Peptides against a protein of PDB entry 4N7V. Designs and how they scored, part 19

Target 1, 222 residues: chain A of PDB entry 4N7V
Amino acid sequence: TLRSITSPLVAHRLKPIRQKTKKAVVSILDSEEVCVELVKEYASQEYVKEVLQISSDGNTITIYYPNGGRGFPLADRPPSPTDNISRYSFDNLPEKYWRKYQYASRFVQLVRSKSPKITYFTRYAKCILMENSPGADFEVWFYDGVKIHKTEDFIQVIEKTGKSYTLKSESEVNSLKEEIKMYMDHANEGHRICLALESIISEEERKTRSAPFFPIIIGRKP

## One batch from the design tools (peptide; made by RFdiffusion4, then SolubleMPNN)

Design b1_p10_4_s4 (from b1_p10_4, 5 letters changed)
Fold by OpenDDE base, seed 3:
Structure b1_p10_4_s4 (fold): chain B 222 residues (1-222), chain A 10 residues (1-10)
Amino acid sequence: as target 1 above (222 residues)
Amino acid sequence: MELEELPLIE
């Protein structure tokens, strides 16, 4: 099943963006829908031959072939659907489209990993919890130049000297120099706080059913 | 941000 290889993409709260590659253009629209335009070159002109338009919650996929399948010239936005539109739920998406959906999902996940959800200023650092899940990226930018980037899979450290390294196990973390451990401790505390606040704020969003509270900024740079 | 070139069209 498609679900066995990817989850429905989630594009809520993401800013519009358009990224072109050789064979595809991926966009997040103002509506927070995600569009994959499949591009073919003919006579030095690029044409959109196929469009996958995915709802912001990833559960609905609308597929159409611009200009009756003849293609539509690539423009600054996806072409409007005309005729022969197919609509699928995530679980009913034909297998032939799975790879393209996965492509969209990877794009969205990448954008999410770079989209601040919570920005928290401490006395020593700017902490940022990102939108991706599970295990949202967490970045700590210390005012003295040290940077710590935590992901689900690793921790990257950039020291004042510019020395950069990646930690992939607890053993490696435990082997850090004492001065770096201090930064790590602060980063971990900031991370804990951001996760706690995320939980609290999300609960309030659920209760009020108002406009999204995220992204949120807590504090300010000293 | 950059995504890898994937053979989406064959």
Scores: peptide ipSAE 0.043, ipTM 0.751, DockQ to the pose 0.095
Fold by OpenDDE base, seed 1:
Structure b1_p10_4_s4 (fold): chain B 222 residues (1-222), chain A 10 residues (1-10)
Amino acid sequence: as target 1 above (222 residues)
Amino acid sequence: MELEELPLIE
């Protein structure tokens, strides 16, 4: 099943973006829907032959073939659906579209990993918890130039000297120089706080059923 | 259709 290889993409709160490659254009729309336009080139003109339009929660996929399948000239936005529109739920998506859905999903996840959900300014750093999940990326930009980037898989450290290295185990973290440990301690504290606030704010957001609270900025740059 | 590698987001 599709669910066994990916979860429904989540594009909520993401800013619009349009990214073109040779074979496809992927967009996050103002509506937070995600569009994959499959592109073919004929006689030096690019045509959109197929469009997958995915709902912001990833659960609904609308597929259409512009201009009766003949293709529509590539423009600055996806072509409007006109003929033979198919609508699928995530679990009913034909297998032939799974790869294209996965493409969209991976793109969205990448965007999410670069989209601030919580920005927290401390006395020493700008901390940013990103939108991706599970294990959201967490970045700490210290005002003195040190940077720590935490992902689900690793921790990257960039020192003042420009020296950069990646840590993949707790033992490696424990072997850090004392001065770097201080930065790590601060980063971890900021991370904990952001996670706690995320939970609290999300719960309040659920209760109020109001406009999204995120992204949120806490504190300000000194 | 084979999809390309995901581009880096600027």
Scores: peptide ipSAE 0.043, ipTM 0.751, DockQ to the pose 0.250
Fold by OpenDDE base, seed 5:
Order: C-alpha cells, then structure tokens, then sequence
Structure b1_p10_4_s4 (fold): chain B 222 residues (1-222), chain A 10 residues (1-10)
C-alpha cells in the first residue's frame, strides 16, 4: 500500500514555494496545496504533461493532463485543470502515481524541516523548532557563533572556529569536551521548552478553532 | 533548498 511507503503529506502553514528540477516542478501554492508538474522537453520547449495536485492534508490527489495530454508550456505556476480530471483519496491512489506522491512528500518534509514553528530567543541563543514530524528538527544559533542542529538521526555541531562534526550516538555526545557540553546542555534545555510550549499551544489551538497560532516567536533578539 | 533529482517521468 501507499501508506506502507509514506504517510499523507502535511503542508499546513508552509509558505508558497516553487522548485524546478530536470523532470519536474514541485510547488506549494498559496492554498497550501502541493503540485507536482511532470515536465518533458519538445523542440527545446518544456511542457507540463501531467499534474498531481495534492491537498494540504495530503488526503486528496487530483490528477490531470494539460491540453488533452499534449502538454502545456511550462510557466510560473501550474496549469489550470480543464477536462479529464481524476480525483483520488490517499488510500485509493493508483500505484502508478505512488512514486510521484512520495516525491511530493519528500519535498514537503524537506520544506517543513526548514520552516520555523517555534522561535525561542534565550539569553545566549536563537532556538528554532521546525515543522517537520515526527522528531522535528531543532536548531540553536548561539550568539557567539556556535551552532547546534538536532535531527531525529543526528546532532551536528559547528564550533566557533568553524569546525563541524556530527554525533550519532549518546556515547559520542558524552565524549564531548566540557566546553561543548555547556552548549549542548543549553540547546537541550531550549529544546525541552519548545516542545513543552508546542504541546500547550497546540492544545489551545485545538480548543479555539481559530486561525493557526503557529509560527510563534518567544522572547526577542538581544 | 534543493531536492534530489528523481526520475518522476517514466
């Protein structure tokens, strides 16, 4: 099943973006829908031959073939659907479209990993919890130049000197120099606070049913 | 931000 290889993408709160690759253009629209335009070149002109338009919650996929399948010239936005439009739910998406959906999902996850959900200014650093899930990325930009980037898979440290290294186990973290441990401790505390605030704010957001509370900024630049 | 080049077209 499609669900066994990817979860429905979640594009809520993401800013519009359009990225062109050799064979496709992927976009997040103002509506927070995600579009994958499949591109082919004919006579030195790029044409959109197929479009997957995915709802912001990832559960609805609309597929159409511009200009009766002849293709529509690549432009600055996806071509509008006209005739012969297919609409699928996530669980009913034909297998031939799974790879394309997975690509869209990867794109959205990448964007989410770079989209601030909570920005928290401490006395020593700018902490940012990102939108991706599970295990949201967490970045700490210390005002003195040190940077710590936490992901679900690793922790990257960039020291004042520019020296960079990656930690992938607790033993490696425990072997850090005492000076670096101080930064790590602060980063971990900021992370804990952001996660706690995320939980509290998300609950209030659920209760109010208003516009999204996120992204939020806690504190201010020193 | 850059995605990997994937063969999306068969």
Amino acid sequence: as target 1 above (222 residues)
Amino acid sequence: MELEELPLIE
Scores: peptide ipSAE 0.043, ipTM 0.754, DockQ to the pose 0.079; fails the geometry check
Fold by OpenDDE base, seed 2:
Structure b1_p10_4_s4 (fold): chain B 222 residues (1-222), chain A 10 residues (1-10)
Amino acid sequence: as target 1 above (222 residues)
Amino acid sequence: MELEELPLIE
């Protein structure tokens, strides 16, 4: 099943973006829908041959073939659906489109990993919890130049000297220099706080149903 | 159609 490969993408709260590659253009629209435009080149002109328009919650996929399948010239936005439209739920998406959906999903996850959800300023650093899930990326920009980037898979450290390294196990973390451990301790504390705030705020969002509370900023740079 | 690798977000 598609669900065994990926979960429905979630594009809520993401800013509009349009990224072009050779064979595809992926967009997050103002509506927070996601569009994958499949592009083919003919006579030095790029045409959109197929469009997957995915709802912001990832559960509805609308597929259409512009200009009766002949293609529509690539523009600065996806072509509007007109004819030859198919609408699928996530669980009913034909397998032939799974790869394209996965592509969209991965793109959205990438965007989410770079989209601040909570920005928290401490005395020593700017901490940022990102939108991706599970295991949201967490970045700590210390004012003295040290940077720590935590992902679900690794921790990247950039020292004041510019020296950069990646930690992938607890053993490696435990082997850090004492001075770096101090930064890590602070980062971990900031991370804990952000996660706690995320939980509390998310619960309030659920109850209120008024408008998204995120992204938020806690504190200010000293 | 095969999709290429995801581009970096600028």
Scores: peptide ipSAE 0.043, ipTM 0.752, DockQ to the pose 0.256

Design b1_p10_5_s1 (from b1_p10_5, 5 letters changed)
Fold by OpenDDE base, seed 4:
Structure b1_p10_5_s1 (fold): chain B 222 residues (1-222), chain A 10 residues (1-10)
Amino acid sequence: as target 1 above (222 residues)
Amino acid sequence: MIEPIEPPPM
C-alpha cells in the first residue's frame, strides 16, 4: 500500500513556493495544496503533460491531463483543471502515481524542515523548531556565531571558526570539546522547551478550533 | 532557500 511507503503529506501552514526541475515543477499554492506538474519538452518549449494536485492534508489527489493530454505550455503556475479529471483518496491512489506522490511528499517534508514552527529567543541564541515530523528539525543560532542543527538523523555543528562537522552517534556527541558541550547543553534545553510549548499550544489549538496558532515567536532578541 | 530535489520519472 502507499501508506506502507509514506504517510499523507501535510502542507498546512507552509508558504507558497514553486520549484522547477528538468522533468517536473512542484508547487505549494496559496491554498496550501501541493501540485506536481510533469513537464516534457517539445520543439524547445516545455509543456505540462500531467498534474497531480494534492490537498493540504494529503488525503485527496486530483489528477488531470492538460489540453486533453496534449499538454499545456509551462507557466508560472499550474494549469487549471478542465477536462479528464480523476479524484482519488490517498488509500485509493493507483500505484502508477505513487512515485509522484512520494516526490511531492519529500518536497513538502523538505519545506517543512525549513519552515519555523516555534522561534524561541534565549539569552544566548535564536532557537527554531521546524514543522517537519517525526523528529522536527531544530536549529540553534548562537549570537556569537556558533550554529547547531539537529535532525532526526544527525547533529551538525558550525563553530565560530567556521569549522563544521556532523555527529551521528551519542559517542561522537560525548567526544565533543567541553566548550562545544556547553553549546549543546543549551541547544538541548531550548529544544526541550520548544517541544513542551508545541505540545501545550497544539492542545489549545485543538480545543479552540480557531485559526492556527503557529508559527509563533517566543521572547525577543537581546 | 530550498535545494532542488530529483524529479520523479514520467
Scores: peptide ipSAE 0.049, ipTM 0.784, DockQ to the pose 0.298
Fold by OpenDDE base, seed 5:
Structure b1_p10_5_s1 (fold): chain B 222 residues (1-222), chain A 10 residues (1-10)
Amino acid sequence: as target 1 above (222 residues)
Amino acid sequence: MIEPIEPPPM
């Protein structure tokens, strides 16, 4: 099943973006829907031959073939749906479209990993918890130039000198120089606080059922 | 068939 390969993409709260490759254009729209436009070149002109439009919650996929399958000239936005539209739920999406959905999903997840959900200014750093899940990326930009980037897979450290290295195990973290451990300790504290606030705010958001509370900014740069 | 995409920093 598609679900065994990927979860429904979640594009809520993401800013609009349009990214072109040679064979496709992927967009997050103002509506927070996600579009994958499949592009073909004919006589030095690019045409959109197929569009997958995915709802912001990833659960509905609308597929259409612009201009009766002849293609529509590539423009600054996806072409409007034609009369020949197929609509699928996530679990009913034909297998022939799974790779394209996965592409959209990976793109959205990548955008989410770069989209601030919580920005928290401490005395020493700007901490940012990102939108991706599970295991949201967490970045700490120390005002003195040190940077720590935490992901599910690794921790990247950039020192004042510009020296960069990646830590992939607890043993490597424990082997850090004491001065770097101080930065790591601060980063971990900021991370803990952001996660705690995320939980509290998400619960209040659920209760209120109003406009989204995120992204939020806590504190200010000193 | 579709190339990987790296979005810019947000």
Scores: peptide ipSAE 0.040, ipTM 0.757, DockQ to the pose 0.165
Fold by OpenDDE base, seed 3:
Structure b1_p10_5_s1 (fold): chain B 222 residues (1-222), chain A 10 residues (1-10)
Amino acid sequence: as target 1 above (222 residues)
Amino acid sequence: MIEPIEPPPM
């Protein structure tokens, strides 16, 4: 099943973006829907031959072929659906479209990993919890130039000297120089706080049923 | 096949 290889993409709270490659254009719309336009070149003109329009919660996929499959000239936005529109739920998406959905999902996930959800200023650093899940990216920008970037898979450290390295295990973290451990400890504390606040705010957001509370900024640079 | 893409810094 599609669900066994990916989860429904989540584009909520993401800013609009349009990214073009040779074969496709991926967009996050103002509506927070995600569009994949499949592009073919003919006579030095690019045409959109197929569009996957995915709902903001990833659960509904609308597929259409502009101009009855003849294609629509590539423009600054996806062409409007007019001909032979098919609508699928996530679990009913034909297998032939799974790869394209996965492509959209990976793109959205990457955008989410770069989208601040919580910005938290401490005495020593600017901490940022990102939108991706599970295991949201967490960045700490120390005011003295040290940077720590935590992902689900690794921790990247950039020291004052510009020296950069990646830690992939607890053993490697434990082998850090004492000076770096101090930064790591602070980063971990900031991370804990952001996760706690995310939980509390998300619950309140659910209860209030109003406009999104995120992204939020807590504190300010000293 | 769609070539991989990476969004720009945000």
Scores: peptide ipSAE 0.041, ipTM 0.752, DockQ to the pose 0.164
Fold by OpenDDE base, seed 1:
Structure b1_p10_5_s1 (fold): chain B 222 residues (1-222), chain A 10 residues (1-10)
Amino acid sequence: as target 1 above (222 residues)
Amino acid sequence: MIEPIEPPPM
């Protein structure tokens, strides 16, 4: 099943973006829908042959073939649906579209990993918890130039000198220089706080059923 | 096969 290889994509709160590759253009629209335009080049002109329009929650996929399948010239936005539109739920999506959905999903997940959900300014750093899940990316930009980037898979450290390294185990973290450990401690504290706030705010958001609370900014740069 | 490319910084 499609669900066995990917979850429904989640594009909520993402800013619009349009990114072109050789074979496709992927867009997050103002509506937070995700569009995959399949592109074919013919006579030095690019045409959109197929469009997958995916709802912001990833559960609905609308597929259409512009200009009766003849293709529509690539423009600055997806072509509008015309006739012969197919609509599928996530669980009913034909297998032939799974790769394209997965493409959209991976793109969205990548965008999410770069999209601030919580920005928290401390005395020493700008901390940012990203939108991706599970295990959201967490970045700490210290005002003195040190940077720490935490992901589910690794921790990247960039020192003041520009020296960069990646840590993948607790033993490596424990082997850090004492001065770097101080930065790590601060980063971890900021991370803990952001996670706690995310939980609390998400719960309140659920209760109010109003406009989204995220992204949020806590504090200000000194 | 279509592979996503890294989006610009956001």
Scores: peptide ipSAE 0.040, ipTM 0.750, DockQ to the pose 0.183

Design b1_p10_5_s2 (from b1_p10_5, 5 letters changed)
Fold by OpenDDE base, seed 3:
Structure b1_p10_5_s2 (fold): chain B 222 residues (1-222), chain A 10 residues (1-10)
Amino acid sequence: as target 1 above (222 residues)
Amino acid sequence: MIKPIEPPPM
């Protein structure tokens, strides 16, 4: 099943973006829907031959072929659906479209990993918890120039000297120089706080049923 | 800036 390969994408709270590659254009719209335009070149002109429009919660996929499959000239936005529109739920999406959905999902996940959900200023650093899940990226920008970037898979450290390295195991973290451990400890504390606040705020947001509370900024640079 | 992801073939 598609679900065994990926979860429904989540584009909520993401800013609009349009990114072109040679064979496709992927967009997050103002509506927070995600569009994948499949592009073919003919006579030095690019045409959109197929469009996957995915709902913001990833559960509904609308597929259409512009101009009855003849294609529509590539423009600054996806072409409007007109004829022969197919609508699928996530679990009923034909297998032939799974790779394209996965592409959209990976793109959205990447955007989410770069989208601040919580910005938290400490005495020593600017901490940022991102929108991606599970295991949201967490960045710490120390005011002295040290940077720590935590992902689900690794921790990247950039020292004041510009020296950069990646840690992939607890053993490697434990082998850090004492000076770097101090930064790591602070980063971990900031991370803990952001996760706690995310939980509390998300629950309150659910209860209030109002406009999104995120992204939020806590504190200010000293 | 987000690096483009290579899309699947059409």
Scores: peptide ipSAE 0.060, ipTM 0.819, DockQ to the pose 0.265
Fold by OpenDDE base, seed 2:
Structure b1_p10_5_s2 (fold): chain B 222 residues (1-222), chain A 10 residues (1-10)
Amino acid sequence: as target 1 above (222 residues)
Amino acid sequence: MIKPIEPPPM
């Protein structure tokens, strides 16, 4: 099943973006829908031959072929759906579209990993919890120049000197210099706080059903 | 095949 390969993408709270590659253009729209435009080149002109429009919650996929399948000239936005529109639920999406959906999903996850959900200023650093899940990216920008980037898979450290390294195991973390451990401890505390706040705020969002509270900024730069 | 995704600008 598609679900065994990827979860429905979630584009809520993401800012509009349009990114072109050679074969596709992927967009997050103002509506927070995601569009994948499949591009073909004919006589030095690019045409959109197929569009997957995915709902913000990833559960509905609308597929259409612009201009009766002849293609529509590539523009600054996806072509509007007109005729020959197919609508699928996530679980009913034909397998032939799974790769394209996965592409959209990966793009959204990438954008989410770069989209601040919580910004928390401490005395020593700017901490940022990102939108991606599970295991949201967490960045700590220390005011003295040290940077720590935590992902689900690794921790990247950039020291004041510009020296950069990646930690992939607890053993490597434990082998850090004491000075770096202090930064890591602070980063971990900031991370814990952000996760706690995320939980609290998310619960309030669930209760109120109002406008999203995220992204949120807590504290200010000293 | 769809080309790999480039990182979006920050």
Scores: peptide ipSAE 0.046, ipTM 0.774, DockQ to the pose 0.165
Fold by OpenDDE base, seed 1:
Structure b1_p10_5_s2 (fold): chain B 222 residues (1-222), chain A 10 residues (1-10)
Amino acid sequence: as target 1 above (222 residues)
Amino acid sequence: MIKPIEPPPM
């Protein structure tokens, strides 16, 4: 099943973006829907042959073939749906579209990993918890130039000198220089706080059922 | 095969 290889994509709160590759254009629309335009080149002109329009919650996929399948010239936005539109739920999406859905999903997940959910300014750093899940990326930009980037898989450190390295185990973290450990300690504290706030704010958001609370900014740059 | 590319900084 599609669900066994990916979860429904989640594009809520993402800013509009359009990214072109050789064979496809992927867009997050103002509506937070995700569009995959399949592109074919013919006579030095690019045409959109197929469009997958995916709802912001990833559960509904609308598929259409512009200009009766002849294709529509690539433009600055997806072509409007015409006749012969197919609509699928996530769980009934034909297998022939799974790879295209996965493409959209991976793109959205990548965008989420770069989209601030919580920005928290401390005395020493700008901390940012991202939108991706599970295990959201967490970035700490120290005002003195040190950067720490935490992901589910690794921790990247960029020192003041520009020296960069990646840590993948607790033993490596424990082997850090004492001066770097201080930065790591601060980063970890900021991370803990952001996670706690995310939980609390998400619960309040659920209760109020109003406009989204995220993204949020806590504090200000000194 | 379609592969995602990294989005620009956001």
Scores: peptide ipSAE 0.044, ipTM 0.771, DockQ to the pose 0.183
Fold by OpenDDE base, seed 5:
Structure b1_p10_5_s2 (fold): chain B 222 residues (1-222), chain A 10 residues (1-10)
Amino acid sequence: as target 1 above (222 residues)
Amino acid sequence: MIKPIEPPPM
């Protein structure tokens, strides 16, 4: 099943973006829907031959073939759906479209990993918890130039000198120089606080059923 | 700007 390969994409709270590659254009719309436009070139002109439009919650996929399958000239936005529209739920999406959905999902997840959910200013750093899940990326920008980037897979450290290295195990973290451990300790504290606040705010958001509370900014740069 | 991911073949 598609679900065994990927979860429904979640594009809520993401800013609109349109990114072109050679064979496709992927967009997050103002509506927070995600569009994958499959592009073919004919006589030095690019045409959109197929569009997957995915709902913001990833659960509904609308597929259409612009201009009766002849294609529509590539423009600054996805072409409007034609009369020949297929609509699928996530669990009923034909297998032939799974790879394209996966592409959309990976793109959205990438965008989420770079989209601030919580920005928290400490005395020493700007901490940012991102939108991706599970295991949201967490970045710490120390005002003195040190940067720490935590992901599910690794921790990247950029020192004041510009020296960069990646840590992939606890043993490597434990082997850090004491001065770097101090930065790591602060980063971990900021991370803990952001996760705690995320939980609290999400619960209040659920109760209130109003406009989304995120993204939020806590504190200010000193 | 986000680095593009290569889409699957058509």
Scores: peptide ipSAE 0.060, ipTM 0.819, DockQ to the pose 0.294

Design b1_p10_5_s3 (from b1_p10_5, 6 letters changed)
Fold by OpenDDE base, seed 3:
Formats: sequence, C-alpha cells, structure tokens
Structure b1_p10_5_s3 (fold): chain B 222 residues (1-222), chain A 10 residues (1-10)
Amino acid sequence: as target 1 above (222 residues)
Amino acid sequence: MIEPIEPPEM
C-alpha cells in the first residue's frame, strides 16, 4: 500500500513556494495545496503534461492532463484543471502515481524541516523547533557563534572555530569535550521547553478552533 | 522519473 511507503503529506502552515527542475515544478499554493507539474520540452518550449494536485492534509489527490494530454505551456502557476480530471483518496491512489506522490511528500517534509514552528530566545541562543514530524528538527544558534542542529537521525555541531562534525550515537555525544557538552545541555533544555510548549499550544489551538497559533515566537534576542 | 529537488533556505 501507499501508506506502507509514506504517510499523507501535511502542508498546513507552509508558505507558498514554487520550485522548478528540468522535469518537474513543485508548488505549495496559497491554499496550502501541493502541486506537482510534470514537464516536457518540445522545440525549446516547456509544457506541463500532467498535474498532481494534493490537498493540504495529503488525503485527496486530483490528477489531470492539461489540454487533453497535449500539454499546457509552463507558466508561473499550475494550469487550471479542465477536462478528464481524476480524484483519488490517499488509500485509493493508483500505484502508478505512488512515486510522484512520494516525491511531493519528501519535498513537503523537507520544507517543513526548514519551517519554524516555535522560535524561542534564551539568554544564550535562538532556538527553533521546525514543523516536520515525527522528530521535528531543532536548531540552536548560540549568540557566540556555536550552532547545534538536531534531527531524528543525527546531531550536527558547528563550533566557534568553524569546526563541524556530526554525532549519530549516544556514545559520540558522551565523548564530547566538556565545553561542547555545556552547549548541548542548553540545547537539550531549549528543546524540552519547545516540545512542552508545542503540546500546550496545540491543545489550546484544538479547543479554540480559531486561526492557527503557529508559528510562534517566544522572547526576543537580548 | 522526477529529478530530485531540494527547497531553498527558508
């Protein structure tokens, strides 16, 4: 099943973006829908031959072939659907489209990993919890130049000297020099606080059912 | 096949 390969993408709260490559254009729209435009070149002109339009919650996929499959000239936005539109739920998406959906999902997930959900200023650092899940990226920018970037898979450290390294195990973390451990401790505390706040704010957001509370900024740079 | 892409700095 598609679900065994990927979860429905989540584009909520993401800013609009349009990214072009040789064979595709991926967009997050103002509506927070995600569009994948498949592009072919004919006589030095690019045409959109296929469009996957995915809902913001990833559960609905609309597929259409512009201009009866002849293609529509590439523009600054996806072409409007006209004829021969297919609409699928996530679980009913034909297998032939799974790879394209997965591509969109990976793109959205990457955008989410770079999209601040909570920004928290401490005495020593700017902490940022990102939108991706599970295991949201967490960045700590210390005012003295040290940077710590936590992901689900690793921790990257950039020291004052510019020395950069990646930690992938607890053993490696435990082997850090004491000076770096102090930064790590602060980063971990900031991370804990952001996660706690995320939980509390999300619950209030659910109760009020109003406009999104995120992204949120807590404190200010000293 | 779709060419892999990476979003810019946000």
Scores: peptide ipSAE 0.046, ipTM 0.770, DockQ to the pose 0.164
Fold by OpenDDE base, seed 5:
Structure b1_p10_5_s3 (fold): chain B 222 residues (1-222), chain A 10 residues (1-10)
Amino acid sequence: as target 1 above (222 residues)
Amino acid sequence: MIEPIEPPEM
């Protein structure tokens, strides 16, 4: 099943973006829907031959073939669907479209990993919890130039000198110089606070059923 | 086949 290889993408709160590669254009629309346009070149002109339009919650996929399958000239936005439209739920998506959905999902996850959900200014750093899940990316930009980037898989450290290294185990973290451990301790505290605030705010958001509270900014740069 | 895309910093 598709669910066994990916989860429904979640594009809520993401800013619109349109990025072109040689074979496709991927877009997050103002509506927070995600579009994958499959591009073919004919006589030095690019045409959109197929479009997957995915709902913001990833659960509905609309597929159409522009201009009766002849293709529509590539433009600054996805072509409008015509009469040849197929609509699927996530669990009923034909297997032939799974790779394209997976691509959209991976792209959305990448965008989410770069999209601030909570920005928290401490005395020493700008901390940012990102939108991706599970295990949201967490970045700490210390005002003195040190940077720490935490992901589900690793911790990257950039020191004042520009020296950069990646930590992938607790033993490596424990082997850090004392000076760097101080930065790590501060980063971890900021991370804990952001996660706690995320939980509290999400609960209030659920109760109020209002417009999204995120992204939020807490504190200010000193 | 679709190429991987790296989005910009947001």
Scores: peptide ipSAE 0.047, ipTM 0.770, DockQ to the pose 0.165
Fold by OpenDDE base, seed 4:
Structure b1_p10_5_s3 (fold): chain B 222 residues (1-222), chain A 10 residues (1-10)
Amino acid sequence: as target 1 above (222 residues)
Amino acid sequence: MIEPIEPPEM
């Protein structure tokens, strides 16, 4: 099943973006829907031959073939659905579209990893918890130039000198210079606080059932 | 098929 290889994508709270490659254009729309446009070139003109439009919660996929499958000239936005439209639920999506859905999902996840959910200013750093899940990215920008980027898979450190390295195990973290450990300790504390705030705010958001509370900024730059 | 896309910082 599609569910065995990916979860429904989640594009809530993401800002609009449009990214073009040679063979496709992927967009997050103002509606927070996600579109994958499959592009082909003919006579030095690019045409959209197929569009997957995915709902913000990832559960509904609308597929259409512009201009009866002949293609529509590539523009600054996806072509509007006209004819030859199919609508699927996530669990009923034909297998032939799974790879394209996965691509959309990966793109959205990457965008989420770069989308602030909580920004928290401490005495020493700007901490940012991102929108991706599970294991949201967490960035710490120290005011003195040190940067720590935590992901589910690794921790990247950029020192004041510009020296950059990646840590992938606890042993590597434990082998850090004492100076860097202090930064890591602060980053970890900021991370803990952001996670706690995320939980509390999410619960209140659920209770109020109003406009989203995120993204949120806590504190101010000193 | 579809090549990877790297979105900018947001």
Scores: peptide ipSAE 0.045, ipTM 0.770, DockQ to the pose 0.165
Fold by OpenDDE base, seed 2:
Structure b1_p10_5_s3 (fold): chain B 222 residues (1-222), chain A 10 residues (1-10)
Amino acid sequence: as target 1 above (222 residues)
Amino acid sequence: MIEPIEPPEM
């Protein structure tokens, strides 16, 4: 199943973006829908031949072929659906579209990993919990120049000198110099606080059903 | 095949 490969993408709270590659243009719209435009070049002109429009919650996929499949000239936004429209639920998406959906999902996840959800200023650092899931990225920018970037898979450390390294195991973390451990301890504390706040705020969002509370900023730079 | 995308910093 598609679900065994990827979860439905979630584009909520993401800012609009449009990014072109050679074969595709991917967009997050103002509506927080995600569009993948498949691009073909004919006579030095680019045409959109196929569009996957995915709902903000990832559960609905609308597929259409602009201009009766002849293609529509590439523009600054996806072409509007007109004819030859198919609508699928996530679980009913034909397998032939799974790769394209996965592409959209990966893009959204990357955007989410760079989208602040919680910004928390401590005495020593600017901490940022990102929107991606599971295991949201967490960045700590210490005011003295040290940076720690935590992901689900690794921890990257950038020291004051610019020296950078990646930690992928507990043993490597434990082998850190004492000075770096102090930064890591602070980062971990900030991370725990952000996760706690995320939980509390998310619960209130669920209850209120109003405008989203995120992104939020806690504290201020000293 | 769709090539990978690297989103800019947000």
Scores: peptide ipSAE 0.046, ipTM 0.767, DockQ to the pose 0.182

